# Peptides against a protein of PDB entry 5KEZ: the designs that were tried, part 48

Target 1, 320 residues: chain A of PDB entry 5KEZ
Amino acid sequence: NVAIYNPFRPWWERYQPVSYKLCTRSGNEDEFRNMVTRCNNVGVRIYVDAVINHMCGNAVSAGTSSTCGSYFNPGSRDFPAVPYSGWDFNDGKCKTGSGDIENYNDATQVRDCRLTGLLDLALEKDYVRSKIAEYMNHLIDIGVAGFRLDASKHMWPGDIKAILDKLHNLNSNWFPAGSKPFIYQEVIDLGGEPIKSSDYFGNGRVTEFKYGAKLGTVIRKWNGEKMSYLKNWGEGWGFVPSDRALVFVDNHDNQRGHGAGGASILTFWDARLYKMAVGFMLAHPYGFTRVMSSYRWPRQFQNGNDVNDWVGPPNNNGVI

## One batch from the design tools (peptide; aimed at target 1 D309)

Design b2_p20_7_s1 (made by RFdiffusion4, then SolubleMPNN; from b2_p20_7, 6 letters changed)
Fold by OpenDDE base, seed 2:
Structure b2_p20_7_s1 (fold): chain B 320 residues (1-320), chain A 20 residues (1-20)
Amino acid sequence: as target 1 above (320 residues)
Amino acid sequence: GEPHPGILWSGDAVAGGAPR
């Protein structure tokens, strides 16, 4: 991914890929392979956050400022380490004046235009699908158990399916023969927008953002909400079917006030309430549960926003 | 600043609601 130095190595640089090389702030491919092996040998499975909707930001300067030193040129859409070129992006397909998503009520823009300037891959092309599948298959062959698909809302479900159909079975050294990768898709659907979580059920599980949002409201006792109302928690509250749901109290985005959920989201900053929420989630038999393991950073609020929301995990001069 | 995926969505405002 791109190496950003202003601000200094933010967490979100990881979501601006310039190659599919396993070479990042976390280590190189050999170190990753070693970690996966050690984890699998003790029954801990690895799921990779796969960023496949886009490459880096349109405004990032060309050069070799990347975690593995790979050259890239956003201006010419040149990513030779893949390789991608100008033919592999949706620049001509997006019809907005800026090239960015301008209206989230237009599903076509949401999927065909750039997310906050991030260069949008032409996932309709078999070449692009194959390059992504090769990346994911390399990880599968190493021994990962599955994937979180980042920014799935911004990809056509059929394009995702086409990629998934190219995937190998899981590594038989640790998984039963014929096992398929576990897939969960990040789709933000709190209602009111045209893209629905149900559009993605055919590809795997989806994130249920209503879960953390509503649970936070209840535990905070907002709007007269009571714990007793959780009696029919799950589908009874209008959430997706349990077998399609990936549930969580918070994630890295909404922990920072981004994405979805607003101020209702509970985090470790509200320790007592957060423990209540996580405890309830783990006790209640709805969805596949995900527990957040995060870190503290020096929050600095200005006009209601944390100006340090970019701060990544504890590191030694950028090395994690 | 550089673009990042941490964005506020138009539908991310949360209102309380009783179960159906």
Scores: peptide ipSAE 0.032, ipTM 0.647, DockQ to the pose 0.033
OpenDDE base, seeds 1, 3, 4, 5: peptide ipSAE 0.031, 0.025, 0.032, 0.031; ipTM 0.643, 0.681, 0.647, 0.656; seed 5 fails the geometry check

Design b2_p20_7_s2 (made by RFdiffusion4, then SolubleMPNN; from b2_p20_7, 6 letters changed)
Fold by OpenDDE base, seed 2:
Structure b2_p20_7_s2 (fold): chain B 320 residues (1-320), chain A 20 residues (1-20)
Amino acid sequence: as target 1 above (320 residues)
Amino acid sequence: GEPGPGILWSGDAVAGGSPV
């Protein structure tokens, strides 16, 4: 991914890829392979956050300022380490003046235009699908158990399906023969927009963002909400089917007030309430549960916004 | 180099309310 130095090595630089090389602030491919092996040997499975919707931001300067030193040029859409070129992006498909998503009520913009300036890959192209599949298959062959598909809302479900159809079975050294990778898709669906979580059920599980948002409201006792109202928690609250849901109290985005959930989201900053919410989630049978492991950072609020919401995990001069 | 865009996911604030 790109190496960002202003601000200094933010968490979100990881979501701006310039190659599919397994070479980041966390280590190189050999170290990753070693970690996966050690984890698998004790029954801990690894799921990779796969960023496949886009490459880096269009405003990033060209050069070799990346975690593996690979050259890239956002201006010319040149990513030779993949390789991608201008033919592999949706610049010509997006019809907005900025090239970015301008209207989230327009499903075509949401999927064909750039998410906050991130160069949008032409996932309709078999070449692009194949390059992504090669990346994911390399990870599968190393021994990962599955994937979180980042920004799935911004990809056509059929394009995702086409990529998934190219995937290998899981590594038989640790998984039963014929096992398929576990897939869950990050889709923000709180209602009110044309793209629905149900559009993606055919590809795997989907993140249920209503879960943390609604649970936070109840635990906080907002609007007269009571714990007793959780008697029909799950599908009874309008959530996706349990077998399609991945549930969580918070994630890295909404922990910082970004994306879905707003101020209702409970985090470790509200320790007592957070423990209640996480305990409830783990005790309740609805959905596949995910527990956050985060870190403290020096929050600095200005006009209600944390100006340090970019701060990444504890590191030694950028190295984790 | 010039800083790239941060990651900000779209989503409206969720209002409270029990469907029960």
Scores: peptide ipSAE 0.034, ipTM 0.642, DockQ to the pose 0.032
OpenDDE base, seeds 1, 3, 4, 5: peptide ipSAE 0.029, 0.031, 0.030, 0.030; ipTM 0.640, 0.649, 0.648, 0.645; seeds 3, 4 fail the geometry check

Design b2_p20_7_s3 (made by RFdiffusion4, then SolubleMPNN; from b2_p20_7, 8 letters changed)
Fold by OpenDDE base, seed 2:
Formats: C-alpha cells, structure tokens, sequence
Structure b2_p20_7_s3 (fold): chain B 320 residues (1-320), chain A 20 residues (1-20)
C-alpha cells in the first residue's frame, strides 16, 4: 500500500493498495506465512481484510513511496507491480463531474465511481478479476481460512461472484479437503439507500450494521428503549437472516464516527456499557459474532469531530 | 508527495428503533 507521511502513517493507508504484494508495516510475506502456520497449528484461523474494490487515491503522488517499494502512478493509473493500467479502471464508466461518488442514492455511481477519490477498479473485466483471484488464491494457499471483502457495497455482486468462482479450496494441511473460504462482505445497509445487503447473500455473509447501532441505542436507554425489547432480537428487529449476518458492536470505522451508526455505537471508551453490549452479543445466538480488539489514541474533538481519527495502532516509527 | 484521501464511509446517524 501507499506510505502516507502526512499525517504520519495513518490507519487508512492500509486501504490504499498499489500492489498485492504481502509487504506492509506488519511484515513481509515470509513472516506472514510463519504467522499463519503457527496460528493454524493451534486451531486459530486467519481471515484477511481484502481490499479489491480499488487501488490508492487519485491524488497520491507517483513514485515508490509504498510499503514494498513498488512504483505506482495514480495520475496515469499505472500499477506495474500488479500490473494494472488505465484500461483497468472505471474512469470512462463513471459519469459524475468529479469522478467520485456524488449521490449515494444512485447505485450506479456507488459502484462505478471512486469512493472518496480511491481509483475504482473495472471489476467487470476478466483480467482484473483474475489478478484479484490470484492474490486471494495465494493467501488461500498460504493457509488463510477466508476473507472480509472491503467496500463490497461499491462492487457489483456479480463481479464479486465471478472472483469467488475462481478461488481455490482451502489448504488441506489444516482444513478438510474441499473446504471453501469463509466470505463475509462489508455492506453498509441501514435501510435508506438503494443498495441492499440482500443483493450480496449469494456470495457469503454480510455485515449487519443495524446490530451495533440498535443495540447501542437500547443499552444507552435512548428514546425510552428497554432491554426487555430485545426479546425478539435478530430477525424480529428487521435484521438480515442469522445465517447471513456477521455481527459486531463496533468496528474501526464507526469507532471513529465514520458513517454507519453515529453516536449510538458503543466502544471501549464507554467501558461499562460496552462490556454489557459485547456480553449480550456473545450470549445471543443471532449471527456470526466478531469481537473488536482496538487501541487508545489521543482524541481531540473539534466541532464534534475527532481530528486525530487517523491515528493508527501503536507503532515504532511507523513499524507495527 | 501530496497525501491521498482518507477513508470515509456512507451512512448516517442512527436513531433508536423499536422491534418490528
């Protein structure tokens, strides 16, 4: 991914790829392979956050300022380490004046235009699908158990399916022969936009963002809500089917107030209420549960926004 | 070099809701 120095090595640089090489702030490919092996040997499985919707931001300067030293040029859409070129992006397909998503009520813009300036990959192309599949298959062959698909809302479900259809079975050294990778798709669906979580059920599980948002409101006792209202928690609250849901109290985005959930989201900053929410989630049978492991950072609120929401994990001069 | 954009997600603040 790109190495960002202003601000200094933010968490979100990880979501701006310039190659599919396994060289990052966390280590190199050999170190990753070693970690996966050690985890698998004790029954801990690894699921990779796969960024496949886009490459880096269009405004990033060309050069070799990346975690593996690979050259890239956002201006010319040149990513030779993949390789991608100008033919592999949706620049000509997006019809907005800026090239970015301008209207989230237009499903075509949401999927064909750039997410906050991130160069949008032409996932309709078999070449692009194959390059992504090669990346994911390399990880599968190393021994990962599955994937979180980042920004799935911004990809056509059929394009995702085409990629998934190219994937290998899991590594038989640790998984039963014929096992398929576990897939869950990050889709923000709070009910107000045309893109629905149900569009993605055919590809795997989806994130249920209503879960943390609604649970937070109940536990905070907002609007007179009571714990007794959780009697029909799950599908009874309009959530996706349990076998399609990945549920969580918070994630790294909404922990920082980014988009879905708003102020209702409970985090470790509200320790007592957060423990109640996590305890309830783990005790209740609805959905596949994910528990957050985060970190503290020096929050500074200005006009209701944390100006330090970019701060990444504890590190040694950028190395994690 | 100039930094690229940060990651922002779509969505709005969620108010409380009763079970359906």
Amino acid sequence: as target 1 above (320 residues)
Amino acid sequence: GTPGPGILWSGDAVAGGAPV
Scores: peptide ipSAE 0.033, ipTM 0.647, DockQ to the pose 0.032
OpenDDE base, seeds 1, 3, 4, 5: peptide ipSAE 0.029, 0.025, 0.025, 0.029; ipTM 0.642, 0.699, 0.663, 0.648; seed 5 fails the geometry check

Design b2_p20_7_s4 (made by RFdiffusion4, then SolubleMPNN; from b2_p20_7, 7 letters changed)
Fold by OpenDDE base, seed 2:
Structure b2_p20_7_s4 (fold): chain B 320 residues (1-320), chain A 20 residues (1-20)
Amino acid sequence: as target 1 above (320 residues)
Amino acid sequence: GEPGPGILWSGDAVGGGSPV
């Protein structure tokens, strides 16, 4: 991914790929392979956060300022380490003046235009699908158990399916022969927008963002909400079917007030209420549960916004 | 080099209210 130095090595640089090489702030490919092996040998499975909707931001300067040292040029859409070129992006397909998503009520813009300036890959092309599948298959062959598909809302479900159809079975050294990778898709669906979580059920599980948002409201006792109202928690609250849901109290985005959930989201900053929420989630049978492991950072609020929401995990001069 | 855009996920605001 790109190496960003202003601000200094933010968490979100990891979501701006310039190659599919397995060398980042966390280590190189050999170290990753070693970690996967050690984890699998004790029954801990690894799921990779796969960023396949886009490459880096269009405003990033060209050069070799990347975690693997690979050259890239956002201006010319040149990513030779993949390789991608201008033919592999949706620049000509997106019809907005900025090239970015301008209207989230237009499903075509949401899928064909750039997410906050991130260069949008032309996932309709078999070449692009194959390059992504090669990346994911390399990880599968190393021994990962599955994937979180980042920004799935911004990809056509059929394009995702086409990529998934190219994937190998899991590594038989640790998984039963014929096992398929576990897939869950990050889709923000709180209602009111044209793209629905149900559009993606055919590809795997989806994130249920209503879960943490609604649970936070109840536990905070906002709007007269009571714990007794949780008696029909799950589908009874309008959530996706349990077998399609991945549930969580918070994630790295909404922990920072970004995207879905707003102020209702409970985090480790509110320790007592957070423990109640996590305890309830783990005790209740709805959905596949995910527990957040986060870190403290020096929050600085200005006009209700944390100006340090970019701060990444504890590190040694950028190295994790 | 120039900084790239940060990651900000968009979605509708979440309102309160129990379906029960």
Scores: peptide ipSAE 0.034, ipTM 0.645, DockQ to the pose 0.032
OpenDDE base, seeds 1, 3, 4, 5: peptide ipSAE 0.028, 0.031, 0.029, 0.029; ipTM 0.638, 0.648, 0.646, 0.649; seed 4 fails the geometry check

Design b2_p20_8 (made by RFdiffusion4)
Pose (drawn by RFdiffusion4):
Structure b2_p20_8 (pose): chain A 320 residues (1-320), chain P 20 residues (1-20)
Amino acid sequence: as target 1 above (320 residues)
Amino acid sequence: SAANDQWNTYVNEMIARYQQ
């Protein structure tokens, strides 16, 4: 991923890929393979956050400011370490004047245009689907059990299916024959938009962002909500079917207060209420549960938004 | 910086869509 130095090494630089080499601030390929093997050998599975909608920001300076030193040039669309060229991006397919996503009532541009200027991969091309699949198959054979598909709302459900069609079964040393990767797609669907999370049920589960937003408001006793109203918690509140939901109280993004749910999202900063919300979630049968494990940063709210929400993991001059 | 501008855009979009 791009090594971003202003601001200093933000957590979200990891969502701007430069290549598919397994080489990050978290470690190299040997350390990654070692982790996956050791965890599988004690029965704990690894799920990978797959950033496949885009490469890095179009305004990032060319050079080798990358986590493995790989060269890249966003202005010329050259990512030779993959390799990707300008033919591999949606510049000619997007119809907005800016080339970015401008209107979320237009389902087409949400898919074909740049998300906040991030170079949008042409996922309809077999070559691009093959390069992504090669990356995910490398992970599957190492032994990962599934994927979180980042920014799934900005990918066509069919393009995702075409990529998944190319995946190996899970490593037969640890998983039964014919096992398929666990897929959960990050789609923020609070209603009122043309894209529905149900559009993605063919590919795997989806993140149910309504879950934590509603639970936070209820536990905080905001907006007239009471815990007694949780008697019919689940699809009774308009959530996706339980067997398609990946649920959580907070995630790495919206724990910073700017996300789906804003200030209602309970986090470790609200430890007393947070424990209660996690407890309710873990006790209730709805959904497959994910628990957040975080790091502290110097929060500094100005106008209800944290100016330090970009701060990366604890580090000494960028080394985690 | 460009990275700051990009982040601010993202944050503003999240607010506009899911909090307003």

Design b2_p20_8_s1 (made by RFdiffusion4, then SolubleMPNN; from b2_p20_8, 14 letters changed)
Fold by OpenDDE base, seed 5:
Parts: sequence; C-alpha cells; structure tokens
Structure b2_p20_8_s1 (fold): chain B 320 residues (1-320), chain A 20 residues (1-20)
Amino acid sequence: as target 1 above (320 residues)
Amino acid sequence: SWAEEQYKKYRERMKKLYNE
C-alpha cells in the first residue's frame, strides 16, 4: 500500500493498495506464511481483510513511496506490480463531474464511481477479476480460511460472485478436502439507500451495522430504551437473517465515527458499558460474532471531532 | 497536501456512512 507520512503512517493507508504483494508494515510474506502455519497448527484460523474494490487515491504522487517499494502512477492508472493500466478502471463509466460518488441514492454512482477519490477497479472485466482471484488464491494456498471483503457495497454483487467462483478450495493440509473459503462482506445498510444487504446474501454473510448501533442505544439507555426490549433481539429488530449476519459491537471505522449511528457505538473507551454489550453479544445466539481488538491513542477533540482519529496501532517510528 | 486531502475525504466518508 501507499506509505503516507503526513500524518505519519495513518491506519487508513493500509486501505490504499498499489499491489497485491504481502509486504506491509505488519511484515513480509515469509513472516505471514509462518504466522498462518503456526495458527492453523493450533486450531486458530486466519481471515484476510481483502481490499479489492479499488487501488490508491487518484491524487497520490507517482513514485515508489509504498510499503514494498513498488512503483505506481495514479495519474496514468499504472500499477505495474499487478499489473493494472487505464483500461482496468471505471473512469469512463462514472458519469459524475468529479469522478467521485456524489449521490449515495444513485446505486450506479455508488458502484462505478470513486469512493472518496480511491481509483475504482473495473470489476466487470475478466482480467481484473482474475488478478483479484489470483491474489486471493495465493492466500488460500498459504492456508487462510476466508475473507472479509472491504467496501462490498461499492461492488456489484455479480462481479463479486464472478471472483468467488474462481477461488480454490481451502488448503487440505489443514482443512477437509473440498472446503470453501468463509466469506463475509462489508455492507453498510442502515436503511434509506437503494443498495441493500440482501443484494449480497448470495455471496456469503454480510455485516449487520444496525446491531452495534441499536445495542449501543439500548445499553446507554437513550430515548428510554430498556434491556427488556431485547426480548426479540435479532430478526425481530429488523436485522438480516441470523445465518447471513456477521455481528459486532464496534469496528475500526465506527470506533472513530460520529453522528446518529456513530455516537451510539460502544467502544473500550466506555469500558463498563462496552463489557456489557460484548457480554450480551456473546451470550445471544443471533449472528456470527466478531470481537474487536483495538488500542488507545491520544484523542484530541475539536468541534466534536477527534483530530487524531488517523493514529494507527502502537509502533516504533512507523515499524509495527 | 495530498495527505490532508485524503484525510478530508475519509472524514467525509465517515459522515456519510454513520450519520444516516
């Protein structure tokens, strides 16, 4: 991914890829392979956060300022480490003046335009699908158990399916022969927009963001909410079917969020309430549960916003 | 700077995603 130095190595640089090389601040490919092997040998499975909707920002300067030193040129859409070229992006397909998503009520913009300037891959092309599948298959061959698909809301469900159809079975050294990778898709559906979580049920599980938002409101006792109202928790609260839901109290994004949905989110900063929420989640049978492991950072609020929300995991001068 | 621009875009994304 791109290496950003102002601010100094923010967490979100990891979501701006310039190659599919396993070479980041977390380590190199050999170290990753070693970790996966050690984990599998004791029954711990690895699921990779796969960023396949886009490459880096369109305004990033060309050069080799990346975690593995790979050259890239956003201006010409040149990513030779893949390789991708100008033919592999949706620039001509997006019809907005800026090239970015401008209206989230337009599903076509949400899928075909750039997410906040991130170069949008043309996932309709078999070439692009194949390059992504090769990346994911390499990880499968190493021994990972499945994937979180980042920014799935911004990809056409059919394109995702086409990629998934190219995936190998899991590594038989650790998994039963014929096992398929576990897939869960990040889709933010809080209602009011044309893209729905149900559009993605055919590809695997989806993130249920209503879960953390609503649970936070209840635990905080906002608007007269009571724990007793959780009697019909799950589908009774308008959530997706349990067998399609991946549930969580917080994630890395909404832990830093604000507004109607963000303000209710419980995090480790509110330790007592957070423990109550996580305890309830783990005790209740609804959905597939995910527990967050995060870190403290020096929060500085200005006008209700944390100006240090960019701070990444604890590191030694950029080295994790 | 480019980094500042990217950060602003990120903040805009967060507002759109979680203020709904």
Scores: peptide ipSAE 0.030, ipTM 0.642, DockQ to the pose 0.642
OpenDDE base, seeds 1, 2, 3, 4: peptide ipSAE 0.022, 0.027, 0.026, 0.023; ipTM 0.614, 0.622, 0.625, 0.627; seeds 3, 4 fail the geometry check

Design b2_p20_8_s2 (made by RFdiffusion4, then SolubleMPNN; from b2_p20_8, 12 letters changed)
Fold by OpenDDE base, seed 4:
Structure b2_p20_8_s2 (fold): chain B 320 residues (1-320), chain A 20 residues (1-20)
Amino acid sequence: as target 1 above (320 residues)
Amino acid sequence: SWAEEQYNKYRERMINLYNK
């Protein structure tokens, strides 16, 4: 991915890929392989956060400022380490003046235009699908158990399916023969927009962002909410079917103050309430649970927003 | 709606992050 130095190596640089090489600020491919092996050997499975909707931002300077040293040129859509070229992006497909998503009520824009300037891959192309599948299959062959698909809302469900159809079975050294990768898709569906979580049920589980938002409200006792109201928690609260839901109290985005779910989201910063929420989540049968493991950073609030929300995990001069 | 407002806040944050 792109190496960002201003601010200094933020967490979100990971979501600006320039190659599918397994060399990042966390280590190289050999180290990753070693980690996966060691984890699998003790029953801990690895699920990769796969960034396959896009490459890096269109405004990032060309060069080799990347975690693996790969050259890239966003201006010319040149990512030779893949390789991708101008033919592999949705520049010509997006109809907005800016090239970015301008109207989230237009599903076509949401999927065909750039997410906040991130170069949008043409996932309709078999070539692109195959390159992504190759990346994911390499990980599968290493021994990962599945994937979180980043920014799934911004990909056509059919394109995702086409990629998934190219995936190998899981590595039989650790998984039963014929096992399929576990797929969960990040889709922010809080209601009110055309794209629905249900559009993605065919590909795997989806993130249920209403879960953390509503649970936070209840635990905080906002608006007169009571925990007794959780009697019909799950589908009874309008959430997606349990077998399609990946649930969580917080994620890396809304942990930083104003993501999906807003101020209702509980985080480790509110330890007591957070423990209550996480405890409830783990005890309740609804959905597949995800527990957040995060870190402290020097928060600085300005106008209700943390100006240091970019700060990544503890590191040694950028190396984790 | 409340949901829409929350998502808009999310989008705003994302814009700020990815333009840095």
Scores: peptide ipSAE 0.030, ipTM 0.674, DockQ to the pose 0.071
OpenDDE base, seeds 1, 2, 3, 5: peptide ipSAE 0.026, 0.027, 0.025, 0.026; ipTM 0.675, 0.664, 0.644, 0.655; seeds 1, 2 fail the geometry check

Design b2_p20_8_s3 (made by RFdiffusion4, then SolubleMPNN; from b2_p20_8, 13 letters changed)
Fold by OpenDDE base, seed 3:
Structure b2_p20_8_s3 (fold): chain B 320 residues (1-320), chain A 20 residues (1-20)
Amino acid sequence: as target 1 above (320 residues)
Amino acid sequence: SWAEEQYKKYVDRMKKLYNE
């Protein structure tokens, strides 16, 4: 991914890929392979956060400022380490003046335009699908158990399916022969927008963001909410079917979230309430659970916003 | 910087998505 130095190596630089090489702040491919092997050998499975909707920001300076040193040129859509070119992006499909998503009530914009300037891959193209599949299959062959698909809301479900149909079975050294990768898709659906979580059920599980948001309001006792109201927690609260849901109290995004919904999210900053929420989640049968492991950073609030919410994990001069 | 600007846009998106 792009190495960002202003601010200094933020967490979100990981979501601006310039190649599918396994060289990152976390280590190189050999180290990753070693980790996966060691984890699998003791029954711990690895699921990779796969960033396949986009490449890096359109205005990032061209060069070799990346975690693996690969050259890239966002201006010309040149990513030779893949390789991608201008033919592999949705620039011509997006009809907005900025080239970015401008209206989230327009599903076509949400899928075909750039997410906050991130170069939007043309996932309708078999070439692009194949390059992504090669990346994911390499990981599968290393021994990962599945994937979180980042920014799935911004990809057409059919394109995702086409990629998934190209995937190998899991590595038989650790998984039963014929096992398929576990897929969960990041889709933020709190209602009120045209794109629905149900659009993605056919590809695998989806993130249920209503879970953490609503649980937060209950645990915080906002608006007269009570724990007793959780009697019909799950589908009874309008959540997706349990067998399609991946649930969590917080994630790396919404623990830095803002607004009414964002404020409801419980995090380690609210230690006691957070433990209550996580405990409830783990005790309740609804959905597939995910527990967050985060870190403390020096928060500095200005006008209600933390200006340091970019801060990544504790690191050694950018290396974790 | 450009990076900071993109981050700001990301944050704004999150604010929108969690406006309930």
Scores: peptide ipSAE 0.021, ipTM 0.370, DockQ to the pose 0.773
OpenDDE base, seeds 1, 2, 4, 5: peptide ipSAE 0.014, 0.000, 0.019, 0.021; ipTM 0.415, 0.299, 0.400, 0.407; seed 5 fails the geometry check

Design b2_p20_8_s4 (made by RFdiffusion4, then SolubleMPNN; from b2_p20_8, 12 letters changed)
Fold by OpenDDE base, seed 2:
Structure b2_p20_8_s4 (fold): chain B 320 residues (1-320), chain A 20 residues (1-20)
Amino acid sequence: as target 1 above (320 residues)
Amino acid sequence: SWATEQYNKYVERMRKLYNE
């Protein structure tokens, strides 16, 4: 991915890929392979956060300032390490003046235009699908168990399916023959926008962001909410079907106060309430559960916003 | 920097996703 130095190596630089090489601040491919093997050998499975909707920002300077030293040129859409060229992006398909999503109530823009400047891959093209599938299959062959698909609402469900249909079975050294990768898609659907979580049920599970948001309001006793109201927790609260839901109390975005769920989201900063929420989640049968492991950072609030929300995990001069 | 500007746009988008 792109190496960002201002601010100094933020967490979000990881979501600006310039290649599919397994070479980042966390280590190289050999180290990753070693980790996957060690984890699998003790029954711990690995799921990769796969960034396949886009490459890096359109205004990032060309060069070799990347975690693996690969050359890239956002201006010309040149990513030779893949390789991608200008033909592999939706620049011509997006009809907005800026090239970015301008109207999030237009599903076509949401999927065909750049998310906040991130170069949008033409996932309708078989070439692009194949390059992504090759990346994911390499990981499958290493021994990962599945994937979180980043920014799924910005991809057409059919394009995602086309990629998934190219995926190998899981590595038989650790998984039963014929096992399929576990897929869950990051789709932020709190209502009010045209793209719905149900659009993606056919590809795998989806993130249910209503879960953490509503649970937070209940545990905080906001608006007269009571714990007793959780009697019909799950589908009864308007959530997606249990067998399609991946649930969580918080994630890296809403933990920083700006993601889906807003101020209702419970985090480790409120330890007592957070433990109650996580405990409830783990005890309740609804959905597939995900527990957050995070870190403290020097929060600095200005006008209600943390100006240090970019701070990544503890590191040694940029190396994790 | 442009990177900071991009992140700010992302944060703004994320905030708009919360409507409750």
Scores: peptide ipSAE 0.498, ipTM 0.909, DockQ to the pose 0.821
OpenDDE base, seeds 1, 3, 4, 5: peptide ipSAE 0.016, 0.030, 0.014, 0.020; ipTM 0.426, 0.523, 0.445, 0.423; seed 4 fails the geometry check

## One batch from the design tools (peptide; aimed at target 1 W310)

Design b2_p21_1 (made by RFdiffusion4)
Pose (drawn by RFdiffusion4):
Structure b2_p21_1 (pose): chain A 320 residues (1-320), chain P 21 residues (1-21)
Amino acid sequence: as target 1 above (320 residues)
Amino acid sequence: MMIELETVLEYDVGTEPGSLT
């Protein structure tokens, strides 16, 4: 991914890919393979956050400011370490004047245009689908059990299916024959938009962002909500079917208060209420549960938004 | 159950939701 130095090494630089080499601030390929093997050998699975909708920001300076030193040039669309060229991006397919996503009532541009200027991969091309599949198959053979598909709302459900069609079965040393990767797609669907999370049920599960937003408001006793109202918690509140939901109280993004749910999301900063919300979630049968494990940062709210929400993991001059 | 690890923020750890076959 791009090594971003202003601001200093933000957590979200990891969502701007430069290549598919397994080489990050978290470690190299040897350390990654070692982790996956050791965890599988004690029965704990690894699920990878797959960033496949885009490469890095279109305004990022060319050069080798990358986590493995790979060269890249966003202005010329050259990502030779993959390799990707200008033919591999949606510049000619997007219809907005800016080339970015401008209107979320238009389902087409949400898919074909740049998400906040991030170079949008042409996922309809077999070559691009093959390069992504090659990356995910490398991970599957190492032994990962599934994927979180980042920014799934900005990918066509069919393109996702075409990529998944190319995946190997899970490593037969650890998983039964014919096992398929667990897929959960990150789609923020709070209603009122043309894209529905149900559009993605053919590919795997989806993140149910309504879950934590509603639970936070309820536990905080905001907006007239009471815990007694949780008697019919689940699809009774308009959530996706339980067997398609990945649920959580907070995630790495919205724990920073700017996300789906804003200030209602309970986090480790609200430890007493947070424990209660996690407890309710873990006790209730709805969904497959994910628990957050975080790091502290110097929160500094100005106008309800944290100006330090970009701060990366604890580090000494960028080394984690 | 899964665990999201923000310090790394490249993967999660945990168990599969059930049979994947």

